# Peptides against a protein of PDB entry 7Q4I, part 212

Target 1, 281 residues: chain A of PDB entry 7Q4I
Amino acid sequence: HENSTIAERLYSEVRVLCWIMTNPSNHQKKARHVKRTWGKRCNKLIFMSSAKDDELDAVALPVGEGRNNLWGKTKEAYKYIYEHHINDADWFLKADDDTYTIVENMRYMLYPYSPETPVYFGCKFKPYVKQGYMSGGAGYVLSREAVRRFVVEALPNPKLCKSDNSGAEDVEIGKCLQNVNVLAGDSRDSNGRGRFFPFVPEHHLIPSHTDKKFWYWQYIFYKTDEGLDCCSDNAISFHYVSPNQMYVLDYLIYHLRPYGIINTPDALPNKLAVGELMPEI

## One batch from the design tools (peptide; made by RFdiffusion4, then SolubleMPNN)

Design b2_p28_1_s2 (from b2_p28_1, 15 letters changed)
Fold by OpenDDE base, seed 2:
Parts: sequence; C-alpha cells; structure tokens
Structure b2_p28_1_s2 (fold): chain B 281 residues (1-281), chain A 28 residues (1-28)
Amino acid sequence: as target 1 above (281 residues)
Amino acid sequence: SMEEDFEKIIEETLEYFKELGKEPYFSF
C-alpha cells in the first residue's frame, strides 16, 4: 500500500481549480482523456469551450473558435471562474487539452505561498513582457488574488488589458497581470530545474534535438540545461501530450514502481507571508 | 511583429515534430 498522507494533506490545503482550454471538436478527442487522467486529481475541473457538454462538464463561453479567439476565451474563462468559483480553490490552473499536469507537484511548489499573494507560475518566457510571461501551452497557475486583480482591476481597463479578443493569449494575460502588479514567479526547484514545460519530456531530456536558434532557447527566461538536469524530479507539466501519452504518463508516474526503491518526500518549506516570494536561485 | 513571431513559432514547432518523425496531432 502506498502512503499518500502528505499528498492528501496538500490536496486539502492547496486547493487547485483546473480549467482546460478546449473546443467542441476536441471534447471527445482530447478533453475527455484529461478528465480520465490527470484532471481527476484537481480539486475542481472545468472545461472551457464554446459549447456546453454535460458529460465533460464543459462550459459554453460567449466566444468564437479559432486561434484569434484564445485570448477572448481566456478572459471569459477567468471571468466565469471569478463569478462562480473564486472561493472553490486557492489556485487556478490554465491548461490546454493536450497539457499533462502532475497536480501533486504543483501543490508542493505552491504550498509556501499565500493565495492572497498576487503571483502566478508557469514556464516563464522573456519577450514582450518586462517581468516575463508564462507559456500558454505549459499551463500557468494564478493565485486567487491574481485572478481577482486580473478580472476586477485589469480586464475593465483597456489601458491595462487588451479589450479585443485577438493576440497571443499567454502574452496578453502576462501584460495584463504585470500591469496590476501580479508577479511572474520562479517555478524552478532548489537546483534551478524547471517544473513547467512547453513540450513533452523527451524534448527536454534528450540533448541537441534543436539548434540554438530554435525559438524556445530565445524565449526561455531562465537558463536551462539539457538532459536529466533539464527537469525537476518534481516537474509539474508537459505540453503536446497526446491522449494515449496521457495514459502512459499516468501509468508511469502513479502505478509503475521499481521494486525496493522508496521515495521519502522532502520536508515542506515554511509558509511565506502575504506578498512574500521564495528567494530566487 | 508579435504575429510574425508566432507564425515562426508554429512553423519551427511543426518542423521540429516532423524531424522527430512525429506527425503533429495538434492544431494551433
């Protein structure tokens, strides 16, 4: 029998609402596989779409479909969350319907932070936004206060937040959040290894798959290593994960065990005060 | 422009998957 006592504690103390960016054409193809795998480990799971789906628990947002509507969908998703679910969780994760998330590792990262701290985490990119912004595909998580500031302070002000629905959703939310003093946190572990990844594990684990001119190396905010040192042992997310790969990852992470090896979790860090961040590495 | 940069990201990402012998199942 597995001892999950700490994970159960964090499930109660670090409540996460996961909202999944999807569309009606992907409800059956992709989104349902999120629901059947990692999404079941969220405290609340909502699929944000343009059409309602009662089987999936999908919400019909008042937006169109297509690339140019992703920012609109993100705005409406957070408005919906703020109106209906702001007290259902402490942290609010955006993920795509092909993002895989180890929610327990996210809770571990978030544990020391107050939900009333205006902060968000993800895979930080450096262009366009001074403090950086979080990659949309890797998924990003806002504190409750960050959601409040985004919806109440940023969205109503065209000078702080783009009013139209066009643009790169991750950049646009990053601009909005910066403009209301929501901090772009550092999600790296104590060894400086990343936790949120905009690609599948193999991309990061296997060295020299891409030229140094590849966009990712130009966009990444923090220095990253290749190989096994690329990724935290407590990695949180990966992108471009197919439905089949989600089940493989679920098996590998939660079921497959090397006999005779027991992992003892590190002690939880001290909780931070409201507005306090972990020291940068 | 940001739009041009995103088009480049899409192109490079698609090419990356192609080079890995993986057919992109995702749509941007």
Scores: peptide ipSAE 0.338, ipTM 0.846, DockQ to the pose 0.690; fails the geometry check
Fold by OpenDDE base, seed 4:
Parts: structure tokens; sequence; C-alpha cells
Structure b2_p28_1_s2 (fold): chain B 281 residues (1-281), chain A 28 residues (1-28)
């Protein structure tokens, strides 16, 4: 007894291609669990690897494995998407094979934005990039125009985008995107609560898990609170989610219901013009 | 350097999980 009409509407109007960063050793260990859980709610799901896997729908990119090749893999992934899939979606999510995403909440956040707006969203970090960059692990989503600018304008120009495959992939794409005027959006809700998280829910929800010296508190672009106020009721992603926890989250989010409590969605906001962002909160 | 900063992030993150009594099941 569920009314999914608005979710179905957003599924059609806010099309999301999800690409998952993975490797051959993780196809069975991690990636398949993404496919069996939250990945099924993407309009299109692609696993970006160094080896093809027809069961997983994995693509073999012409890159090596290891940390020093993650940037290379990201570049090749978006080149592949641009060449084959740029019109298959409006928004293009990068996630890791241990990222969990509530795609409906992402569609809700993205709904007012034009895919032709050069913007991307995620957990914004402040170092190295003036406008900030989005955490790789929390996942980040590019508009179609952002993908176009990245692939067509940034990647071919070594002055705009790092030509080698080394470096922190999230920082490097952040630099490239800034250099082509793709805006680092604010993914926080109207209450100022985050939606993209580089750790598991427990680590954000429970206060005092980390010392204030912990890198995360130094890297976050926006001030955030601990406890239940840390996280939007419409949170989008969490990182370091084990395969088992993906199924737990799927159950808790999509199946478990408190009897007698019915959540009615808020009205959708008005759509923004091309190039327009939501007002800062 | 950026590389040195990321090495520290990895180290601190691994330690963070250890302090929580959780074995890291992820690799950087």
Amino acid sequence: as target 1 above (281 residues)
Amino acid sequence: SMEEDFEKIIEETLEYFKELGKEPYFSF
C-alpha cells in the first residue's frame, strides 16, 4: 500500500545515469550489491572498470588499476558517457562501489535545476579548489552540460585539466570543472543539513565520533552539526557502506514502515532558469 | 603536498575506523 506517483514522475523527469567506480576484484565483492540495491533505481547503471563483465554491465576502460589511476578512470568514464550516453540521462552520478545512494532524494534535489545548467553537486570540500570540490566517496552528480564542458572543453586542454592519470580524482575533476565554469552547487536542504556524506550514517548521526582535528572537519566546505541535525531527512548518499549494509539500508528506507505514520511529500519547487541556482541558505 | 595530505587522510580514516572497533573493509 504505497503511493509512488511522485517518485515515478521524478524518475521520468529527472533522469539519472549512475556510473560506479569499481575494479575487477570488486565486481562480485561490492559492485553486484550496488546493482542489487540502490543502483536499480537509477535510470541507467554502468560499472566502470578495467575489465568487462556482462553480468554486472561493467565497461572495460583503457586504464590501469590502483589509486594512481582513479583520475584516469574518471576521465575515461566521462569520455565514455559523453560518447555513448550523454542523451540517455539529464544527470550523471559518480559513486564508488561502497557508496549507497537514495536516488529519489537526489532527483528531488535536482528537480528545480536545468540539466543545461553547468553545475554539479555532492559533499563539498574546501581545500585546493577555490569554489570547492565534491568528495569522491560521497558521490557527485554532474548536469549534462557539466559533462559536456568537462569532456569537450576541459579534458582536451592540459592548462585546464590534468593530462596524466595521477592525483586525487575528486580534486582533479573539481579543478577541471572550475576551469570551465561548472559551478560547485550547494546540496544542503532548506534547513542547512547535508545530503551527501563521505561516511556511513552512524558516523554522522552520533556526536563525538571523531576529534575536531579529524580531517573531515577541516575539509568540509559548509559548517555542519553532529547528531540528528547533521543530515537531511532527504539525504542522498553515504560512503563506506558495506555490501551487507546496503541491503539493510534498502530494507530500512524502502520497506520498513512505522504503522500509522504516513509521510506526505512537500510540493516540488518551481523550476529554475538555465544557469540559475537555488538561493544560498 | 597534496599527496602527503591524502596519505594523512588515509591514515586518519583507517585509524578512525579502528577506534570505532570496525575493521576497514575498504581500500583507498
Scores: peptide ipSAE 0.324, ipTM 0.840, DockQ to the pose 0.693; fails the geometry check
Fold by OpenDDE base, seed 5:
Structure b2_p28_1_s2 (fold): chain B 281 residues (1-281), chain A 28 residues (1-28)
Amino acid sequence: as target 1 above (281 residues)
Amino acid sequence: SMEEDFEKIIEETLEYFKELGKEPYFSF
């Protein structure tokens, strides 16, 4: 018999709205599988699209499709969230329709933080934005205050936030958030291991899977390794997860158990004050 | 340009993960 008491507590205390970046062509192919796997563990799950889908709970944002509209879609998604759902959660996760998220691990990471702290988390990249920005594919999570600042303070001001809909979505939101003093948090665990990953587990777990010339090593903000030390035991997200792999991950994480091994969760840290971050590692 | 950098990233990623059948409907 499984004891989920702490997870249930965190589900209540660390409310997460997950919005999934998708498009009409991926509603059935990808997004539906998010809904049937990790998305069901969000407090609220919304699919942000260009077409409505009542079965999926997809919202038709007033944007076009294609790469050049991703930034536009992100802006409209957060506007929609702010208008309709800002009080439905404490934290607001953006993920792609091929991102897999262990929401419980995200709640654990977020637990000490106030949602009124202007902060966001993800896989931090170092280029283009002084404080860094969070990888779009790995998914990133904004505090309620971060969403407020983004929508109310940044978006209406072309000097703070790119007004057109083109550009690298994750960089552009990173710039906007920096411009309104939303902090790019450190999502690493106490051992300095990452939690948000822009690739599948295999690609992080296998040493030397990528050449050091691969862009990821040039972009990653914090020092990271491959192999056993690549990933937190409380890893939060992986990208490029196929629909089939989502079900595999769901099985492996939530169903498959080594008999006789019981994990005792670490104690929850003390809650931080508004504006306070965890100490640097 | 930033756009060129991202195109390169996408190309490198798609080349690396060619077997995944991923489309450049994302950013990094």
Scores: peptide ipSAE 0.323, ipTM 0.830, DockQ to the pose 0.346
Fold by OpenDDE base, seed 3:
Structure b2_p28_1_s2 (fold): chain B 281 residues (1-281), chain A 28 residues (1-28)
Amino acid sequence: as target 1 above (281 residues)
Amino acid sequence: SMEEDFEKIIEETLEYFKELGKEPYFSF
């Protein structure tokens, strides 16, 4: 038996729509395992594809497949969300079909923020966009107002948002969002530890996997430590998670418990006013 | 260029997985 009262409260007060970037070849191989694991903890779960799949709840977007169409798919996904689901949630998460997300930890991070604040969160990278942009693989979450600004203000204006479908998806949405004054938030916890990760836990937790010249260390907006201090105790996402590892993570996070250790959750912070951000660390 | 940077990211990431003895289950 467990006490989930606070998690249930946050499920109701911090509603999250998760959309999963996928393709028809990955519906059975990857996407269904998202649905069977962490995706079931979203308030709404939608798979964005080029083909419909009623078993998966996949939407066929009017886009081609391949890396050169990821930006096009993201634009169409958020158009679809805005048209059909903008009031179904307060926050809108993009994740890949090999991203694993601890949705409760995301709700905890988002709790103080108003969904009417134009803000988005993820693993912040520093190149190409002045305020930074969020890593596509780690997943990123937009407020309802951020989605509105993206779809209504940015997308229709080729001066604000790239009209063609080519380019790095995460960089392009980052440029668009900056151009409509959507803030790139700080997703780090109160200890300065990251919450969104573009690799698997093993790759972040174990030091000396990469040289400091490895692109990730050049791209991260906030300096992070290696080892156990790399990652928040309330980490939100990891990327390159295989289908098998999704079930392992589900077991470790939600089922496996060290007997006799009882976690007392921290008190919820005060809610911020519309437009207010948490102080940067 | 940005395109050259992304190609480098792909190459470095693939090499990273190779060094870890892990075959990529994804395609770029």
Scores: peptide ipSAE 0.281, ipTM 0.803, DockQ to the pose 0.623; fails the geometry check

Design b2_p28_1_s3 (from b2_p28_1, 20 letters changed)
Fold by OpenDDE base, seed 3:
Structure b2_p28_1_s3 (fold): chain B 281 residues (1-281), chain A 28 residues (1-28)
Amino acid sequence: as target 1 above (281 residues)
Amino acid sequence: SMEDDFKKILEETKAYFEKLGKEFYSSF
């Protein structure tokens, strides 16, 4: 029997709405496997598509499909959330239909922060945006205030937010958020280890798979190590996770246990004031 | 251009997966 008391507390106190970027061709192939695995641990789970699917709980956004429409879909997704669901959660996670998320670890990271603080978290990249931006594939989470600022202040102003639907989705939202003073937070743990990852665990945990010229090392905002020190013990997300790998991860994280090893969770940190961030590490 | 950079990222990522003998998954 597991003691989930702290996880249950955080489920109630750190409410997360997860929206999944998907398309009609991936509803059955990918999205449903998110729903059957990690997505069930969100307080609310919505699939953002171009077609409605009542079995999946997919929303048909007024956008086309394809790479050039991802930014458009993100804008419409957050507009939809703001209109219908802004009070249903405190934090709003974007993930892809091939992203795996440990929602409990995300709640732990978010716990000290006020949802009224204009902040968002993810895997921070350094190009194009002065404060950095969060990798789209790793998933990123906005505070309620960040969503409000994005939808109400940024989106209506072409000077603050790109009106065209073209461009890199994660860069464009990063620009918009910076322009309305939403802070790009540091998602690293107290040891400086990352929590959001744009690749599968294997690619981060095993050294020497990529040379230093690989784009990821040029894009990452914070210096990270390879191997086991790459990743927090409280890692939050991984990208390019196949449907089969989602079930494997779900089993390994939530079911498989080494007998006789009891993990005692760290004490929760003190809550921060509105507008306050954790000290930089 | 930014678009060219992102095309390059996708190509490098795809090549990386192919080198590892793994399927490249994309939401596209």
Scores: peptide ipSAE 0.348, ipTM 0.848, DockQ to the pose 0.778
Fold by OpenDDE base, seed 2:
Structure b2_p28_1_s3 (fold): chain B 281 residues (1-281), chain A 28 residues (1-28)
Amino acid sequence: as target 1 above (281 residues)
Amino acid sequence: SMEDDFKKILEETKAYFEKLGKEFYSSF
């Protein structure tokens, strides 16, 4: 038996809308498996596509397909969310159809923050944007106020936000958000360990699995270690997770238990005032 | 350009995952 009372409380108090970047060719191959695994733990789950799919709950955005249109799709996705769903959640997560997310851990991270604080979280990268930007693949989460500022203040102004659909999706939204004073938050835990990861757990957990010359080490905003110290015990996301691996992760995280080991959750932190951030570590 | 850098990142990431025997699915 498990006690989910705290998780249930956070489900109600920290409402998350998850939108999944996908395309019609991936509805059955990938997106469906998100819906059947971690996506079911979102308060609202929407698949942003170029074709409608009622079984998946996919929305047909007015964008073309292909990797060159991801920025266009992101803009249209957030416009759609703002128009139809801005009050359905407090936080708005973008993820890919091969991202796995532990939504309870995200709620825990977000709990102290006001959704009226203009902030967003993810795996922070340092290039191109002064305050940094969040990696697209690891997924990133905007506060309600961040979405409002993005859609209402940034998108309509070509000087603040790129009107063309070209460019790196995560960099472009990062520029737009910075230009409307949405803060790039620190998603690290109290031990300074990351929570959003742009690769599968194996690539982060295994020491020296990646070459030190690998671009990732030059892009990360915060210095990080390899091995078990790479990752928070309350990690939130991993990228490049295959459909089969999503079911494995669901089993390992939510079902498999070592008998006789009981984990007591930390107490919830105090809530922050509007506009207040946790101190950087 | 920034876009060229992004494309380079994608290609390097793709090559990395291919080398590791992993599938490369999405942009990063």
Scores: peptide ipSAE 0.149, ipTM 0.675, DockQ to the pose 0.549
Fold by OpenDDE base, seed 4:
Structure b2_p28_1_s3 (fold): chain B 281 residues (1-281), chain A 28 residues (1-28)
Amino acid sequence: as target 1 above (281 residues)
Amino acid sequence: SMEDDFKKILEETKAYFEKLGKEFYSSF
């Protein structure tokens, strides 16, 4: 006896195209499991690869494989999206084939925003980009306007966007987006808890796994504590999620219920005007 | 270099997973 009326409404009103960064060697090992779990909750799901796979719905982008081509793949992925799918969704999520995403929670976060607002969300990191950039592994979501600006305004200009295909894709897109005035949004909830995570839940929920010298603590844009207060009850993504863990998460999130506990969703916030952001806490 | 920094990130991340006795998964 589940009531999904609000989730169904948001599915219609906050349309999300998810593109998954993958490669031919991971089609069966990883990407397939995304398709069988959280990816089915996207309005559109596309796997961006170097080889076609009709079973997976994988697109062969004109790029080589390897770490040094990830930025090239990201550029070609968004070019492909802009050319073929820019009107198929309002928001465009990049995720890795080992990222798990709770799409309903993402829709909830995105609901107040106009897709014509030049904004993107994710786990914000502070280095290299003044406004910050979003962690590639945690996944990041661009508004339709952000995609347009990236593809039409940034990519064609080597002064705004790196022409070479090498580099850290998340940093490079972050630079490009900043250069075309796409805002790096705050994805934290009303309590200041994060929603996009570059690690598995266990690593964020349990304190003292890492020392303060661990890179993550130096990279996070917003200071956060470890423990139960680390993570929003409406968390959106986790990274380094194994295929098996994807199915576990799917079960825990969508099937397992404590009897007698009924979750009442919060009221939806008011919609923002174009260009307006939620107030930072 | 940025590349060196990200290499270091990957190494530290791998070491972190290894310390926890977890398999390191990466899309890289």
Scores: peptide ipSAE 0.363, ipTM 0.853, DockQ to the pose 0.789
Fold by OpenDDE base, seed 1:
Structure b2_p28_1_s3 (fold): chain B 281 residues (1-281), chain A 28 residues (1-28)
Amino acid sequence: as target 1 above (281 residues)
Amino acid sequence: SMEDDFKKILEETKAYFEKLGKEFYSSF
């Protein structure tokens, strides 16, 4: 017995299109499990591939496969979304086929923002882009206006956006978005805890898994702690999640309950005007 | 180069998973 009234309200008011980066070799191995778990909680779910798959609802983008084509695939994915789906949602999430997302927590974070605000969120990294960029693996979410600016203003201009299909996908979109004044938002909660994570929960929750020289600590834009204080109670995403772990997470988050413990959700924040951001923490 | 940096990131990530005795699972 669950009271989902607030979640249902947010499902209607904060519409999310999720597009999943995948390839034909991963349709059955990975993407299928996204569809069967967290992807079902998106308002719309699309798999972006190089081949069609009617069972998966995959789109065949006019791009090659492989790491060197990820940026090309991202450009074509957003072009496809803009052409066919820009009015189907308010927010547009990119995730990998090994990313797990708690969509309700993302809607909660996004609720105060206008989709007409040029902003995007994710796990912010500091290198290469002045305002930062969002980790590709942790997933990142663009407002409708951010998608419009990316596709209409940035992509057609080689001075604003890289024309070649090579490069680090997340860095390149970050550069393009910065060049059209899309803001790299702060996704941290009111306690300064992160919501988007480029690793599995275990790797963030358990301290001393990596030394301070590990790339993540050099890349993270905001200072973060290890251990239980690493992660928001309203965390949104984790990366490197195996298909089996997706089902485990789905069970733990949505089904398993300690008897007699009832969580009361915090009140929704006030909505922001177009162009306004939450105060920096 | 940026490409070299990202190759290094992948290598360090793989090594991290290996150190933990876990299978490296990536969409990259």
Scores: peptide ipSAE 0.357, ipTM 0.849, DockQ to the pose 0.756

Design b2_p28_1_s4 (from b2_p28_1, 13 letters changed)
Fold by OpenDDE base, seed 2:
Structure b2_p28_1_s4 (fold): chain B 281 residues (1-281), chain A 28 residues (1-28)
Amino acid sequence: as target 1 above (281 residues)
Amino acid sequence: SEEEDFEKVEKETKEYFKELGKELYSSY
């Protein structure tokens, strides 16, 4: 028997709508495995596609498929969320159909923040956007106010938000959000360890897989280390996770236990006022 | 340009996974 009382509390107090970026060709291959694993821990789970799928709960957005339409799909996804689901959650996570998310750890990170604070979190990158932007693959989470500002203030204004559907999805939303004063939060834990990751755990945990010229080291906003100190004990997401790896991660995180080791959760931090952020480390 | 940088990111990522003998997954 496991004591999940605090996780159940956070499930109620920190409501998360997860929307999954997918396409019709991936409904069965990838998206359904998200639904069968980590996606079931969201308060609401929606698959954003170009075709409906009643089994998956997929929405057909008015967009084309292909790499150059990802920004268009993101805009339409958030428009759809704002119109139909803005009150169904406090926080709105974008993830890919190959992103794995530990939703309980995300709720823990988000707990002190007001959903009326214009903020979003993820793996912060430094290029192109002054405050940084969040990696699309690692997944990123917007507050309710951030979604409102994005849809109501940014999207209708071509000077604030790119009107065409081309460009890198994560950079373009990052530009739009900055232009409406949505803050790019710091998702690191109290030890300065990251929580959102644009690669699988193996990439971050094993030192020297890539040289210093690899793009990631040039893009990362905050200093990061390799090895066990790379990653928070409360890590939130990993990218490039295969369908099979999702089930492995579900087993390792939620089922496999070392006998005789009991984890006691840290006390929850104090709640912040609207507009207040946690101090940077 | 941003586009050239994105092409570089994708290329280097694909090469990285290829070297590791792993498939690259994407939402498109």
Scores: peptide ipSAE 0.342, ipTM 0.831, DockQ to the pose 0.770
Fold by OpenDDE base, seed 5:
Structure b2_p28_1_s4 (fold): chain B 281 residues (1-281), chain A 28 residues (1-28)
Amino acid sequence: as target 1 above (281 residues)
Amino acid sequence: SEEEDFEKVEKETKEYFKELGKELYSSY
């Protein structure tokens, strides 16, 4: 039988609210499949949309649809979270409706950190934001304090946070968060391998998918490689995951087991003080 | 500009998936 004792402990101690960026046209096509797969492992799951869907638990945010409104949706999503759910979790994950997340691995990464530490994690990109920003597609997770600072300190101040709804969502939140001293954390594992990925596993695991001129290699904050060393054994997220692949990943990660191989989890690290980060690799 | 870069990222991503013969799934 599976021993989930540590995972259950982390479920209680590292509470994660997952909000999913979606739209009404994707409620049934994509978002529903998030809800039926990895989203069920969040402590709370909310779909941020422009239309309400009670079956999905979708919230109608006062925003338009389209790529040019993603930043607007993110701002309203975090306002909604802060107003209604800030105490429902310790960490607040943004993901797309085609992002797959191994929530247990995220809890493991987050465990040492205080939710009162102003920090956020994801796939860190280097352009535009001095400390870096987290890829929107790979998903990014804010501490409770980061959400507070974002909503209370950044959003109301046009000098700190873009007031209009246009722009690259991930860049804009990255700017806002930097401006309120929310730290862009290092999500890499102890071997320096990434945990949040802006593409599917195949694209990271298999070398030579892209030329070095491909934007990803220019954007990635930390040096990374393709192949076996691309990805943490405790990887957290992948993007561009089709609805079908979500079920495949759910099966592979949570059901398929090589008989006779038992994985013993590493010991949990010591908890950090408020404001303390793990050493950057 | 950031907008130009955003468009570039989108374009290159679409091209990347096209070259791989995969559908680009997007929440956008």
Scores: peptide ipSAE 0.317, ipTM 0.818, DockQ to the pose 0.804
Fold by OpenDDE base, seed 3:
Structure b2_p28_1_s4 (fold): chain B 281 residues (1-281), chain A 28 residues (1-28)
Amino acid sequence: as target 1 above (281 residues)
Amino acid sequence: SEEEDFEKVEKETKEYFKELGKELYSSY
């Protein structure tokens, strides 16, 4: 037996639309496993593809396939969301078909923020964009106002947003969002630990996997520790998660319990005013 | 250039997974 009263409250008050970046070749191999695991905890789940799939609830966007079209797919995905779903949620998560997300932890992070605040969250990287940008693989979440600004103000203006479909998807959206004054938020917890991760838990939790020269340590916006202190107890996402690992994570997070240990959640913080951010640590 | 940096990121990531005895799970 579980007490989910607070989670149910947050499900209603912090509505999240999750859109999954996928392609037709991955509908059965990857995307369906997102739908069967963490994706079922979103208020709305949409798979953005180049082909329709009624079983998956996949949308056929007017884009080609391949890595060189990821930016094009992201632009079309958010246009589609703005046209059809902008009022269906307060927050809009992009994830890959190999990203795993603990949606309840994301709702907890987002709870104090107004969806009318132009802000987005994820794993912040420092290169190329002055305020930083969010890692594409770790997934990133836009407020409703951020989506509006992206689609209505940025996308129509080639000076604000790249018109072609080439480039790194996460960098390009980061540039566009900065150009319309959407803030790159701090997703770290009160202890300064990260919540969005561009790799699997194993790669973050175990020290000495990579040399200090590894790109990740050069790209990360906030200083992070290795080992168990790397990651928030309320971590939100991991990347490069195989379909099998998604089911393992679902079991470990939502089913497996240490008998006799009862978690008492912290009180919810006060809600912020429109345009207000949590103080940086 | 940004392109050179992205190629470096991809290469180093692939090498990292290879060193761990794992294949990089790529959508492409």
Scores: peptide ipSAE 0.341, ipTM 0.829, DockQ to the pose 0.760
Fold by OpenDDE base, seed 4:
Structure b2_p28_1_s4 (fold): chain B 281 residues (1-281), chain A 28 residues (1-28)
Amino acid sequence: as target 1 above (281 residues)
Amino acid sequence: SEEEDFEKVEKETKEYFKELGKELYSSY
């Protein structure tokens, strides 16, 4: 017995289109498991590929496959979204076919923000982009206005956006978004704990799991702790999640309950004005 | 360069997963 009234309200008020970065070789191996797990909780779910797949709801973008085409695929994906789906949602999540997302927690984070605010959220990295950029693997979510600015203002201008399809996808979109004054938001919770993660929960939860020389510690924009304090109780995403682990996470998050413990959600924050961000932590 | 840094990130990530005895489940 569950009370989903607040989740249902947020599903209606904070509409999320999720697009999944995939390729034809991963349609069956990975993407279908996204569709069968967390992707079903998006208001709209689209798989962006180089080949159409009607069973998956995959779109064939006019790009090649491979690492050197990821940026090209991202540009074409957002062009496709803008042309066909810009009014179908308020927020537009990019995720990989090995990213797991708790969409309800994302809606909770996004609730106070106007979709007309030029903002995007994710796991913020500090290199290359002054305001930071969001990790591609952890997934990142753009407001409707951010998508508009990206597609209409940034993409057509080679001075604002890289015309070539090469480069790191997440860095390149981060540069473009900064150039059109889309703000790199802070996705941390009120305790300063992260919500978007570029690795699986285990890798963040276990103290000293990585050497301090590991690139992640040099890339993170905000100071983060290890252990249980690493991660928000309202965490949104994890990366490098195997297909099998997606089902495990779905079970643990949505089905498994400790008897006699009832989680009461906090009150929703007040909505922000257009252009307003939550105070820094 | 950015390219060299990304190659480093990819390499270190692969090594990290290898050390953990886990498969790297990435799109690319």
Scores: peptide ipSAE 0.354, ipTM 0.833, DockQ to the pose 0.803; fails the geometry check

